# Designs tried in a protein design run: peptides against a protein of PDB entry 4Y8H. Part 90

Target 1, 196 residues: chain A of PDB entry 4Y8H
Amino acid sequence: TSIMAVTFKDGVILGADSRTTTGAYIANRVTDKLTRVHDKIWCCRSGSAADTQAIADIVQYHLELYTSQYGTPSTETAASVFKELCYENKDNLTAGIIVAGYDDKNKGEVYTIPLGGSVHKLPYAIAGSGSTFIYGYCDKNFRENMSKEETVDFIKHSLSQAIKWDGSSGGVIRMVVLTAAGVERLIFYPDEYEQL

## One batch from the design tools (peptide; made by RFdiffusion4, then SolubleMPNN)

Design b2_p25_3_s3 (from b2_p25_3, 13 letters changed)
Fold by OpenDDE base, seed 3:
Structure b2_p25_3_s3 (fold): chain B 196 residues (1-196), chain A 25 residues (1-25)
Amino acid sequence: as target 1 above (196 residues)
Amino acid sequence: SIEEFLKKKLEEAKKFKEKYGDVLV
C-alpha cells in the first residue's frame, strides 16, 4: 500500500494505490483505500482491510451521531476518534490511518495515525509499505500552499515512485479533493503514471 | 449504542478474516 494526504492552498487531497495482498501474494482485487467518514472528512487506510474498514465504519457512525447532536465535527475530532479506537484496540488491530478533512475554519488538515494509535498533525503525510521509498522525494518536492494542479501532480509522482519500488502497491491511483467547493474524485491508470 | 456497534463491527471483521483470510491494504 501507498497512501498520502496533502494540504494545499484550497484544502486537502488524499491519494492511494489500489493493490491488495494476502501475505506475500498479490490479490486479484482493486480496493478503494480512500474512505468517507463524513462529508468532507475522509481517511486513507493501510493494514488489514477488515480491521481498517471496521474502524472507518465505527468512526462514520460516531460522527453521524455527533452531527445529530452537535453539528458538523472538526477534522481534529474525527482524528481523535480514530486515535482512540486504534490505541485502545492496538493489540487486536493492524491499522495505519491518515485522516484528512476540510472545513471553513481550519481549512485542509491532515492527521496521521500509525500502528499503535499515536496521532500527529502534519502539513502532509505518507504511509503504507510504499511510503518508505518516497520520504526523500516528498520532503524535497512538497511545498506549502500549492495549487490543486500542483498538488495532484505531486501526489501522482510520489505514488508512482512508491508503486515502482513497492511490490505491494499498484493498480490505479485514486484521489479525493476536499475544498470549499465540495468533494471531487480522481482516478489515474497505470498507462499514465508509469511514464512519470 | 456506539459500544454495541463497535463490538459488532470488530466481530464481523474477525469472522471475515477467519473465513476469507486477512487481506492487506
Scores: peptide ipSAE 0.466, ipTM 0.904, DockQ to the pose 0.840; fails the geometry check
Fold by OpenDDE base, seed 5:
Structure b2_p25_3_s3 (fold): chain B 196 residues (1-196), chain A 25 residues (1-25)
Amino acid sequence: as target 1 above (196 residues)
Amino acid sequence: SIEEFLKKKLEEAKKFKEKYGDVLV
């Protein structure tokens, strides 16, 4: 898996590959690792498909209840719920989560929750088995307040590089753009990103 | 309750892994 989320001028973009594995081989499945937990709060998932889906479902339910009682939750609130679940159940879960969201007050925000259940707020985050190959690239190429197009390009190049080196990453690159204007879903196929 | 929902979802995850194996993302 290669996943990332990047804050930019107008909000935040999440990105992910789609490959699934059993740890031993590539599974015959194309997975969407970008998961909605609220209208403009999404997450990137790495680790156990079942565990991370369960966590996301719980968070989504929690945020729905929250919304009905208190209004739209902040991204920080969502990250806190993820953190609590991952930390309190760390002995039974294999999960790495990046939480990203947009609201008018805080704009785009990214929180990374690695294995163990700590939480870190960052301008951008990368995770998954492929992330180890692109720390240097991302550090050199990330800039604050990029345009949407620049950010899409940055994520596309980053994940493309991760996929080149990580056998557990591949398939399509999916992105979700969260801004004041709404939610936009993007998809890029190997014939495009492999040529970068 | 949220606690009951949590327990249910985690149990479902365990059962899924037992039945289909640990699929990784």
Scores: peptide ipSAE 0.471, ipTM 0.905, DockQ to the pose 0.828; fails the geometry check
Fold by OpenDDE base, seed 4:
Structure b2_p25_3_s3 (fold): chain B 196 residues (1-196), chain A 25 residues (1-25)
Amino acid sequence: as target 1 above (196 residues)
Amino acid sequence: SIEEFLKKKLEEAKKFKEKYGDVLV
């Protein structure tokens, strides 16, 4: 898996590959690792498909209840729920989560929750087995307040490199753009990103 | 309740992994 979320001028973009594996083997499955937990709060999932799906489902339900009682939750609130779940169940979970969201007050925000259940607010985050190959690239090329197009390109190039080197990453690159304007889904196919 | 939902979802995940093995993302 290769996942990332990047804050930019107008909000935040999440990105992910789509490959799944069973141990050492590639599963015949194209998975959407970008998961909605609220209208403009999404997450990237890494680790156990079952564990991360369970966590996301719980958070989604929690945020629905929250919304009904208190109104739209902040991204920080969502991240705190993820954190508590991951931390309290860390002995039984294999989950790396990146939480990203947009609201008018805080704009785009990214919270990374690695294995163990800590939480870190960052301008961008990368995770998954493929992330190890692109720390240097991302550090060199990330800039704050990029345009949407620049951010899409940054994510596309980053994930392309991760996929190139990580056998557990591949398939399509999916992105979700969260801004004041709404939610936009993007998809890029191997024929495009392999040529970068 | 949220607590009950939590327990249910985690148990489902556990059972799924036990039955089908762990799929990684």
Scores: peptide ipSAE 0.475, ipTM 0.905, DockQ to the pose 0.867; fails the geometry check
Fold by OpenDDE base, seed 1:
Structure b2_p25_3_s3 (fold): chain B 196 residues (1-196), chain A 25 residues (1-25)
Amino acid sequence: as target 1 above (196 residues)
Amino acid sequence: SIEEFLKKKLEEAKKFKEKYGDVLV
């Protein structure tokens, strides 16, 4: 798995590959690792498909209840719910989560929740087995307040490199763009990103 | 309740992994 979320001038973009694995073999399945938990709050999932889906389902339910009582939750609130679930159940979960969201007050925000259930607010985050290959690239090429197009290119190139080196990453690259204008879904196929 | 939902979802995840193995993302 290779996942990332990047804040930019107008919001935040999440990106992920689609490959799934079971032990030593690649599952012939395209999995969506970008999961909606609220209108403009999404997450990237790494680790156990079952565990991370369960966590995301719980958070989505919690945020629905929250919305009914208090209105739209902040990205920080969503991250805190993820953190509590991951921390309190750390012995029974294999989950790495990146939470990203947009609101008018805080703009685009990214929170990473690695194994163990700590939470870190960052301008961008990378995770998954493929992320180990692109820390240097991302550190060198990330810039604050990029345009949408620059950010899409940054994520595309980053994930392309991760996929190149990580046998557990591949398939299509999916992105979700969160801005004041709404939610946009993007997809890029191997024939395109392998040439980068 | 959230606690009941949590318990349900975690149990479903355990059962799924037991039956089908753990798929990694």
Scores: peptide ipSAE 0.456, ipTM 0.903, DockQ to the pose 0.854; fails the geometry check

Design b2_p25_3_s4 (from b2_p25_3, 12 letters changed)
Fold by OpenDDE base, seed 5:
Structure b2_p25_3_s4 (fold): chain B 196 residues (1-196), chain A 25 residues (1-25)
Amino acid sequence: as target 1 above (196 residues)
Amino acid sequence: SMEKFKEEAFEKAKAFKEKYGDVLV
């Protein structure tokens, strides 16, 4: 898996590959690693498909209840719920989560929750087995307050490189753009990103 | 309740892994 979320001028963009594996083998099942937990709060999932889906389902339900009682939750609130679940159940879970969201007050925010259940607020985050190959690239090329197009290109190039080197990453690159204007889904296919 | 939902979600995850193996993302 190669996943990332990047804050930019107008919000935040999440990106992910689509490959699934069972052990060392590529599974035929196509998964969407970008998961909605609220209208403009999403997450990237790495690790066990079942574990991360369970966590996301619980968070989604929690945020639905929260919304009914208190109104729209902040991204920080969502990240806190993820953190509590990952930390309190760390002995039974294999989960790496990146939480990203947008609201008018806080704009785009990214929280990374690695194995163990710590939480870190960052301008951008990368995770998954493919992330180890692109730390240098991302550090060199990330800039604050990029345009949407610049950020899409940054994520596309980053994930393309991760996929190139990580056998557990591949397929399509999916992105979700979260801004004041709404939610936009993007998809990029191997023929276009492999040439980068 | 939240606790019941959480319990059921984790049980579902366990059952999935038992049936299909540990699929990774």
Scores: peptide ipSAE 0.679, ipTM 0.961, DockQ to the pose 0.856; fails the geometry check
Fold by OpenDDE base, seed 2:
Order: structure tokens, then C-alpha cells, then sequence
Structure b2_p25_3_s4 (fold): chain B 196 residues (1-196), chain A 25 residues (1-25)
């Protein structure tokens, strides 16, 4: 898996490859690792497909209840719910989560929740087995307050490099753009990103 | 309830892993 979320001028973009594995085998080529937990709060999933899906389902339900009582939750609130679930159940879960969201007050925010259930707010985050190959690239090329297009390119290039080196990453690159304007899903196929 | 939902979600995850193995993302 190669996943990332990047804050930019107008919000935040999540990105992910689509390969799933079981042991040494590719189980699915087109899995969607970008999961909605609220209108403009999404997550990137790494680790156990089942575990991370369960966590995301629980968070989604929690945020629905929250919304009905208190209004739209903040991204921080969502991240805290993820954190609690991951930490309290860490003995039974394999989950690495990047939470990203947009709201008018806080704009785009990214929270990374690595294995163990800590939480870290960052301007951008990378995770998954492929992330080890792109720390250097991301550090070199990330800039704050990029445009949408610059951010898409940054994510596309980053994940392309991760996929190139990580056998557990591949397939399509999916992105979700969260801004004041709404939610936009993007998809990029190997024929495009392999050339980068 | 939230607690019931959590329980059901984790049970589904457990059942999936038992049936299909631990698929990784």
C-alpha cells in the first residue's frame, strides 16, 4: 500500500494506490483505500482490509450520531475517534490510517495514525509499505499552499515512485479532493503514472 | 447503540479474516 494526504491552498487531497495483497499474492487490483467517514472527512487505509474497514465503519457511524446531535464534526474530532479505536484495540488490529478533512474554519487538515494508535497532525502524511521509498521525494518536493494542480501532480509523482519500488502497491491511483467547492474523485491509470 | 455497532463491526472483521485470510491494504 501507498497512501498519502496533502494539505494545499484550497483544502486537502487524499491519494492511494489500489492493490491489495494476501501473503505474496495480489488479491485485488482496484481496491478503494480512500474511505468516506463524513461528507468532507475521509481516510486512507493501510494494514488489514477488514480491520481498517471496521474502524472506518465505526467512525462513520459515530460521526453520523455526532452530526445529529452537535452538527458537523471537525477533522480533529474524527481523528480522535480513529485514534481511540486504533489505540484501544491495538492488540487485535493492524491499522494505519491517515485522516483528512476540510472545513471552512480549519481548512484542509491531515492527521496520521500509525500502528499503535498515536495521532499526529501534519501538513502532509504518507503511509503504507510504499511510503518508505518516497520520504525523500516528498520531503524535497512538498510545499505548503500549493495549487490543486500542483498537489495532484505531487501526489501522482509520489505514489508513482512508491508503486515503482513497492511490490505491494500498484493498480490505479485514486485521489479525493476536499475543498469548499465539494468533493472530487480522481483516478489515474498505469499508462499515465508509470511514465512519470 | 455505539457499543453494539462496534461489536458487530469487529465481529464482521474477525469473520472476514477467518474466512478469507488477512487481506492487506
Amino acid sequence: as target 1 above (196 residues)
Amino acid sequence: SMEKFKEEAFEKAKAFKEKYGDVLV
Scores: peptide ipSAE 0.693, ipTM 0.963, DockQ to the pose 0.912; fails the geometry check
Fold by OpenDDE base, seed 1:
Order: structure tokens, then sequence, then C-alpha cells
Structure b2_p25_3_s4 (fold): chain B 196 residues (1-196), chain A 25 residues (1-25)
């Protein structure tokens, strides 16, 4: 798996490959590494497809309850819920989570939650087995306040490199763009990114 | 309740693993 989330001028973009350990692609939400937990709060998932989906489902429900009582939750609130669930279940859970969201007050935010249930706020985060191959590339090429197009390109190149070196990554590259304007899903196929 | 929902969510996870194995992403 190769996953990442990147803050930029207008919000945040999440990106992921689509490869799973199964011999056949399963076209369902459980294996989709980009998961919605609120309108403009999403996560990237690494680890057990089933376990991380369960965590995401619980967070989504929690945020629905939160919304009914207090209004739209912040990205930090969502990250806190993820953190607690991951920490409480760390002995039985294989999960690496990146939480990303947009709101008008805080703009785009990224929180990474590695194994163990710690939480770290970062301008961008990478995770999964493929991330080990692109720390250097990302550090060199990331810039604050990029445009949407620059950020899409950055993520596309980063994940392309991760896929190139990580046998556990591949398939399509999916992205979710979160801005004031709304939510946009993007997809890039191997023919589009392998040549980069 | 939250506790009931948590239980159901993890039961779904178990069911998935039983059907497909512990698929990793």
Amino acid sequence: as target 1 above (196 residues)
Amino acid sequence: SMEKFKEEAFEKAKAFKEKYGDVLV
C-alpha cells in the first residue's frame, strides 16, 4: 500500500493506490483505501482492510452523532476519535491511518495515526509499505501552498515512484480533493502514471 | 448506542475475514 495526504493552497488532497493482497480486485468500499467519514473529512487506510473499515465505520457513526448534537466536527475531532480507537484496539488491530479534512476555519489539515495510536499533525503525510521508498522524494518536492494541479502532480509522481519500487502497491491511483468548493474524486490508470 | 455499533462493526470485519481472508490494503 501507498497512501498520502497533502495540504495545499485551497484545501487537502488524499491519494492511494488500489492493490490488495487478494489475487483478484474486489470493487467494494472495504478495499477502497480512501474512505469518507464525513462530508469533507476522509481517511487513507493501510493494514487490514476489514479492521480499518470497521474503525472508519465507527468514526463515521461517531461523527454523525456529533453532527446531530454540535454541528460539523473539525478534522482534529475526527483524528482524535481515530486515535482513541486505534489505541484502544492496538493489540488486535493492524491499522495505519491518515486523516484529512477541510473546513473554512482550519482549511486543509492532515493527521497521521501510525500503529500504536499516536497522532501527529503534519502539512503532508505518507504511509504504507510503499512510503518507505518516497520519503526522500516527498521531502525534496513538497512545497507549502501548492495549486490543485501542482498537488495532484506531486501526489501522482510520489505514488508512481512508490508503486515502482513496492510490489505491494499498484493498480489505479485514486485521489480525493477537499476544498471549499466541495469534494472531487480523481482516478489515474497505470498507462497514465507509469511513464512518469 | 456507540457500544452496540462498535460490536456490529467488528462483527462485519470478522465476517469479511471469514469470506475473503484478512485482505491487506
Scores: peptide ipSAE 0.743, ipTM 0.970, DockQ to the pose 0.660; fails the geometry check
Fold by OpenDDE base, seed 4:
Formats: sequence, C-alpha cells, structure tokens
Structure b2_p25_3_s4 (fold): chain B 196 residues (1-196), chain A 25 residues (1-25)
Amino acid sequence: as target 1 above (196 residues)
Amino acid sequence: SMEKFKEEAFEKAKAFKEKYGDVLV
C-alpha cells in the first residue's frame, strides 16, 4: 500500500494506490483505500482491510451522531475518534490511517495515525509499505500552498515512485480533492503514471 | 447505540478475517 494526503492552497488531496494483497500474494482486487467518514472528511487506509473498514464504519457512524447533535465536526474531531479506536484496540488491529478534511475555518488538514494509535497533525503525510521508498522524494518536493494541479502532480509522482519499488503497491492511483467547492474524485491508470 | 455498533463492526471484521484470511490494503 501507498497512501498520502497533502494540504494545499485550497484544501487537501488524498491519494492511494489500489493493490490488495494476502500475505505474499497479490490479490486480484482493486481496492478503494480512500474512504468517506463525513462530507468533507475522508481517510486513507493501510493494513488489514477488515480492520480499517470496521474503524472507518464506526467513525462514520460517530460523526453522523455528532452532526445531529452539534453540527458539522472538525477534522480534528474525526482524527480524535480514529485515534481512540486505534489506540484502544491496538492489540487486535492492524491499521494505519491518514485522516484528511476540509472546512472553511481550518481549511485543509491532515492527521496521521500510525500503528499503535498515536496521532500527528502534519502539512502532508505518507504511509503504507510503499511510503518507505518516497520519504526523500516527498521531503524534497513538497511545498506549502501549492495549486490543485501542482498537488495532483506531486501526489501522482510520489505514488508512482512508491508503486515502482513496492511490490505491495500498484493498480490505479485514486485521489479525492476536498475544497470549499466540494468533493472531486480522480483516477489515474498505470499507462499514465508509469511514464513519469 | 455507539457501543453496540462498535461491537458489531469489530465482530464483522473478525468473522471476515476468519473466513477469508487477513486481506491487506
């Protein structure tokens, strides 16, 4: 898995590969690792498909209840719910989560929740087995307040490199763009990103 | 309730892993 979320001028973009594995084997499944938990709060999932789906489902339900009582939750609130679930159940879960969201007050925000259930707010985050190969590239090329197009290119190049080196990453690159304008889903196929 | 929903969600996850193995993302 290779996942990332990047804050930019107008909000935040989440990105992920789509490869699914069972141990050492590549499963013939295209998995959407970008999961909605609220209108403009999404997450990137790595680890156990079952565990991360359960966590995301619980968070989504929690945020729906929250909304009914208090209004739209902040990204920080969502991250705190993820954190509690991951930390309290860390002995029984294999989950690495990146939470990203947009609201008018805080703009785009990214919270990474690695295995163990800590939480870290960052301008961008990378995770998954493929992330090991692109720490240097991302550190060198990330810039704050990029345009949408620059950020899409940054994510595309980053994930392309991760996929190139990580046997557990591949398939399509999916992105979700969260801004004041709404939610936009993007998809890029191997024929495009392998040429980068 | 939240607690019931949480319990059911994790039980479903457990059942899935038992049936299909631990699929990784």
Scores: peptide ipSAE 0.686, ipTM 0.962, DockQ to the pose 0.848; fails the geometry check

Design b2_p25_4_s1 (from b2_p25_4, 16 letters changed)
Fold by OpenDDE base, seed 4:
Structure b2_p25_4_s1 (fold): chain B 196 residues (1-196), chain A 25 residues (1-25)
Amino acid sequence: as target 1 above (196 residues)
Amino acid sequence: SSERKKINEILEKARELAKKTGLRL
């Protein structure tokens, strides 16, 4: 897996590859690793497909209940719920999560929750087995307050490099753009990003 | 609590599915 989320001028963009594996083998399944937990709060998932899906489902349900009682939750609230689940169950699950969301008050925010269930608020985050290959690239090329187009290109190039070196990453690159204007889903195919 | 019970049930089912399929992201 190669996943990332990047804050930019108008909000936040999540990105992910789509490869799924079983042990040492690549499965013939294209997985959507970008998962909605609220209208403008999404997450990137790595690790066990079943564990991360269960966690995301629980968070989604919790945020629905929260909304009915208190109104729209903040991204921080969502991250806290993820953190609690991941930390309290760390001995029984394998999950790496990046939480990203947009609201008018806080704009785009990113929270990374690695294995073990710690939580870190960052201007951008990368995770998954492919992330190890792109720390240097991301550090060199990330800039604060990029345009949407610059951010899409940054994520596309970053994930392309991760996929190039990580056998557990590949398939399509999916992105979700969260801004005041709404939610936009993007998809990029190998014939495009392999040439970068 | 009833909430904790439901969460545990979901997690248990997920763990069983993970063992069965071995699917990883």
Scores: peptide ipSAE 0.338, ipTM 0.786, DockQ to the pose 0.838; fails the geometry check
Fold by OpenDDE base, seed 1:
Structure b2_p25_4_s1 (fold): chain B 196 residues (1-196), chain A 25 residues (1-25)
Amino acid sequence: as target 1 above (196 residues)
Amino acid sequence: SSERKKINEILEKARELAKKTGLRL
């Protein structure tokens, strides 16, 4: 897996590859690793498909209850729920999560929750087995307050490099853009990003 | 709490599914 989320001028963009594996082998399946937990709060998932989906389902349910009682939750609130679930069950879970969201007050925010259930707020985050190959590239090329187009290009190039070197990453690159204007899904196929 | 118990049950089912399929992201 190669996943990332990047804050930018107008909000936040999540990105992910789509390859799945079973043990050391590539599974004949394309999976969406970008999961909605609220209208403008999403997450990137790595690790166990079953574990991360269960966690996301629980968070989604919790945020629905929260909304009915208190109104729209913040991204920080969502990250806190993820953190609690991951930390309290860390001995029995294999889950790496990046939480990203947009609201008018806080704008785009990114929280990374690695194995073990710690939580870190960052301007951008990368995770998954492919992330090990692109820490240097991302550090060099990330800039704060990029445009939407610059951020899409940054994510596309980053994930392309991760996929190039990580046998556990591949398939399509999916992105979700969260801004005041709404939610937008993007998809890029190998014929495009392999040329980068 | 009762809620925590329910959450743990969901996680246990997920663990069993993970063991069965071995599907990883």
Scores: peptide ipSAE 0.325, ipTM 0.779, DockQ to the pose 0.831; fails the geometry check
Fold by OpenDDE base, seed 5:
Structure b2_p25_4_s1 (fold): chain B 196 residues (1-196), chain A 25 residues (1-25)
Amino acid sequence: as target 1 above (196 residues)
Amino acid sequence: SSERKKINEILEKARELAKKTGLRL
């Protein structure tokens, strides 16, 4: 897996590859690792497909209840719920999560939740087995307040490099753009990103 | 609580699915 989320001028963009594995083999399945938990709160998933889906389902359920009682939750609230679930169940779960969301008050925010169940707020986050190959690239090329187009290109190039070196990453690159204007899903195919 | 019950049901189903598929992201 190669996943990332990047804050930018107008909000936040999540990105992910689509490869899945079973044991030592690449599975014949294209997975969407970008998962909605609220209208403008999404997550990137790595680790066990079942575990991360369960966590996301619980968070989505919780945020639905929250919304019915208190109104739209903040991204921080969502991250706190993810953190609690990951920490309290860490002995029974294999999950790496990046939470990203947009609201008018806080704009785009990114929270990373690694296996131990800690939570870290960052301007951008990378995770998954492919992330180890792109720390240097991301550090060199990330800038605050990029345009949408610059951010899409940054994510596309980053994940392309991760996929190039990580056998557990591949397939299509999916993105979700969260801004005041709404939610936009993007997809990029190997024929495009392999040429970068 | 009903919420806790729902959470536990989701977790149990996930654990069962994980054992069956072994699918990794």
Scores: peptide ipSAE 0.346, ipTM 0.796, DockQ to the pose 0.745; fails the geometry check
Fold by OpenDDE base, seed 2:
Structure b2_p25_4_s1 (fold): chain B 196 residues (1-196), chain A 25 residues (1-25)
Amino acid sequence: as target 1 above (196 residues)
Amino acid sequence: SSERKKINEILEKARELAKKTGLRL
């Protein structure tokens, strides 16, 4: 897996490859690793497909209840719920989560929750087996307050490099753009990103 | 709490499925 989320001028963009594995083998599946937990709060998932899906389902349910009682939750609140689930169940889960969301007050925010259940607020985050190959690239090329187009390009190039080197990453690159204007899903196919 | 119990049940089922399939992202 190669996943990332990047804050930018107008919000946040999540990105992910789509390859799924079973042990050391590639599964014949194109998986959507970008998962909605609220209208403008999404997550990137790595690790156990079942574990991360269960966690996301629980968070989604929690946030739905929260919304009915208190209104729209903050991204921080969502990250806190993810963190609690991951931390309290760390001995029985394999889950790496990046939480990203947009709201009018806080704009785009990114929270990374690695194995173990710690939580870190960052301007951008990368995770998954492919992330090890792109720390240098991301550090060099990330800038705060990029445009949407610059951010899409940054993510596309980053994930392309991760996929190139990580056998556990591949397929399509999916992105979700979260801004005041709404939610936009993007998809990029190998013929495009392999040439970068 | 009842909520915690339900959450644990969901997680247990997920763990069982994970062990069975080994499907990873």
Scores: peptide ipSAE 0.346, ipTM 0.792, DockQ to the pose 0.860; fails the geometry check

Design b2_p25_4_s2 (from b2_p25_4, 18 letters changed)
Fold by OpenDDE base, seed 3:
Structure b2_p25_4_s2 (fold): chain B 196 residues (1-196), chain A 25 residues (1-25)
Amino acid sequence: as target 1 above (196 residues)
Amino acid sequence: SSMKKEIQKKLEEARKKAKETKLRL
């Protein structure tokens, strides 16, 4: 897996590859690793497909209940729920999560939750087996307050590089753009990113 | 609570599914 989330001028963009594996083998399955937990709060998933799906489902349910009682939750609230689940079940779960969301008060925010259930708020985050290959690239090329187009290009190039070197990453690149204007889903196919 | 039971059920189902499918992201 190669996943990332990047804050930018108008909000936040999540990105992910789609490859799945089983043991040492590539599974002939394309997975959507970008998962909605609220209208403008999404997550990137790595690790166990089943574990991360369960966690996301629980968070989504919790945030629905929260919304009914208190109104729209913040991204920080969502991240805290993910953190609690990952931390309390760390011995029985394999989950790496990036939480990203947009609201008018806080704008775009990114929280990374690595194995073990710690939480870190960052301007951008990368995770998954492919992330090990792109720390240097991302550090060099990330800028704060990029445009949407610049941020899409940054994510596309970053994930392309990760996929190039990580056998556990590949397929399509999916993105979700979260802004005041709403939610936009993007998809890029191998022919579009392999040449970068 | 009802919520705690539902959480536990979902986690158990996920663990079962993970063992069966062994799918990783």
Scores: peptide ipSAE 0.364, ipTM 0.790, DockQ to the pose 0.795; fails the geometry check
Fold by OpenDDE base, seed 4:
Structure b2_p25_4_s2 (fold): chain B 196 residues (1-196), chain A 25 residues (1-25)
Amino acid sequence: as target 1 above (196 residues)
Amino acid sequence: SSMKKEIQKKLEEARKKAKETKLRL
């Protein structure tokens, strides 16, 4: 897996590859690793497909209940719920999560929750097995307050590099753009990003 | 709480499913 989320001028963009593995083999399945937990709060998932899906489902349910009682939750609130679940179950879960969301007050925010259930708020986050190959690239090329187009390009190039070197990453690159204007899903196919 | 129990149940089911499918992201 190669996943990332990047804050930018107008919000946040999540990005992910789509490759799924089973043991030592690449599963011939395209997986959506970008998961909605609220209208403008999404997560990137790495690790056990089942574990991360269960966590996301629980968070989604929690945030729905929260919304009914208190209104739209903040991204921080969502990250806190993820953190609690991951931390409390760390001995039995294999889950790496990046939480990203947009609201009018806080704009785009990114929280990374690695194995163990710690939480870190960052301008951008990368995770998954492919992330190890792109720490240097991302650090060199990330800029604060990029445009949407610049951010899409940054994510596309970053994930392309991760996929190039990580056998556990590949397929399509999916992105979710979260801004005041709403939610936009993007998809990029190998023929495009492999040439970068 | 009932919510905690439901969460634990969902996690247990997920773990069971994970052992069966061994799908990894």
Scores: peptide ipSAE 0.351, ipTM 0.785, DockQ to the pose 0.837; fails the geometry check
Fold by OpenDDE base, seed 1:
Structure b2_p25_4_s2 (fold): chain B 196 residues (1-196), chain A 25 residues (1-25)
Amino acid sequence: as target 1 above (196 residues)
Amino acid sequence: SSMKKEIQKKLEEARKKAKETKLRL
């Protein structure tokens, strides 16, 4: 897996590959690693498909209940719920989560939650087996307050590089853009990003 | 709490499924 989320001028963009593995084998399956937990709060998932899906389902349910009682939750609130679930169950879960969201008050925010169940707020985050190959590239090329187009290109190039080196990453690159204007889904195919 | 028990049940079901399929992202 190669996943990332990047804050930019107008909000935040999440990105992910789509390859699924079973042990040492590549499964002939396209998996959605970008999961909605609220209208403008999404997550990137790595690790166990079943574990991360269960966590996301629980968070989504919790945020629905929260919304009915208190109104729209912040991205920080969502990250806190993910953190509690991951931390309390850390001995029995294989889950790496990036939480990203947009609201008018806080704008785009990114929270990374690695296997131990800690939470870290960052301007951008990368995770998954492919992320190990692109820390240097991302550090060199990330800039704060990029445009939407610059951020899409940054994510596309980053994930393309991760896929080139990581046998556990591949397929299509999916992105979700979260801004005041709404939610936008993007998809890029191998024939396009392999040439980068 | 009832919610905590439900969460634990869902996680147990997920673990069972993960053990059976061994699908990784």
Scores: peptide ipSAE 0.347, ipTM 0.785, DockQ to the pose 0.839; fails the geometry check
Fold by OpenDDE base, seed 5:
Structure b2_p25_4_s2 (fold): chain B 196 residues (1-196), chain A 25 residues (1-25)
Amino acid sequence: as target 1 above (196 residues)
Amino acid sequence: SSMKKEIQKKLEEARKKAKETKLRL
């Protein structure tokens, strides 16, 4: 897996590859690793498909209940719920999560929750087996307050590089753009990113 | 609490599914 989330001028963009594996083999299933937990709060998932899906489902349910009682939750609140679940169950879970969301008060925010259940607020985050190959690239090329187009290109190039080097990453690159204007889903196919 | 029980159940189901499919992201 190669996943990332990047804050930018108008909000935040999440990105992910779609490859799934079973042991050492590539599975035929294409997975959407970008998962909605609230209208403008999403997560990137790495690790066990089952574990991460369960965690995301629980968070989604929690945030639905929260919304009914208190109104729209903040991204920080969502990250806190993820953190509690990942930390309290760290001995029985294999889950790497990036939480990203947008609201008018806080704008785009990114929280990374690595294995172990710590939580870190960052301007951008990368995770998954492919992330190790692009730390240097991302550090050199990330800029604060990029445009939407610049951020899409940054994510596309970053994930393309990760996919080139990580056998556990591949397929399509999916993105979710979260802004005041709403939610936008993007998809890029191998022919669009392999030559970057 | 009911929430804790539901969480535990979902996690147990996920663990079972993970053992069966071994599907990873």
Scores: peptide ipSAE 0.355, ipTM 0.777, DockQ to the pose 0.823; fails the geometry check

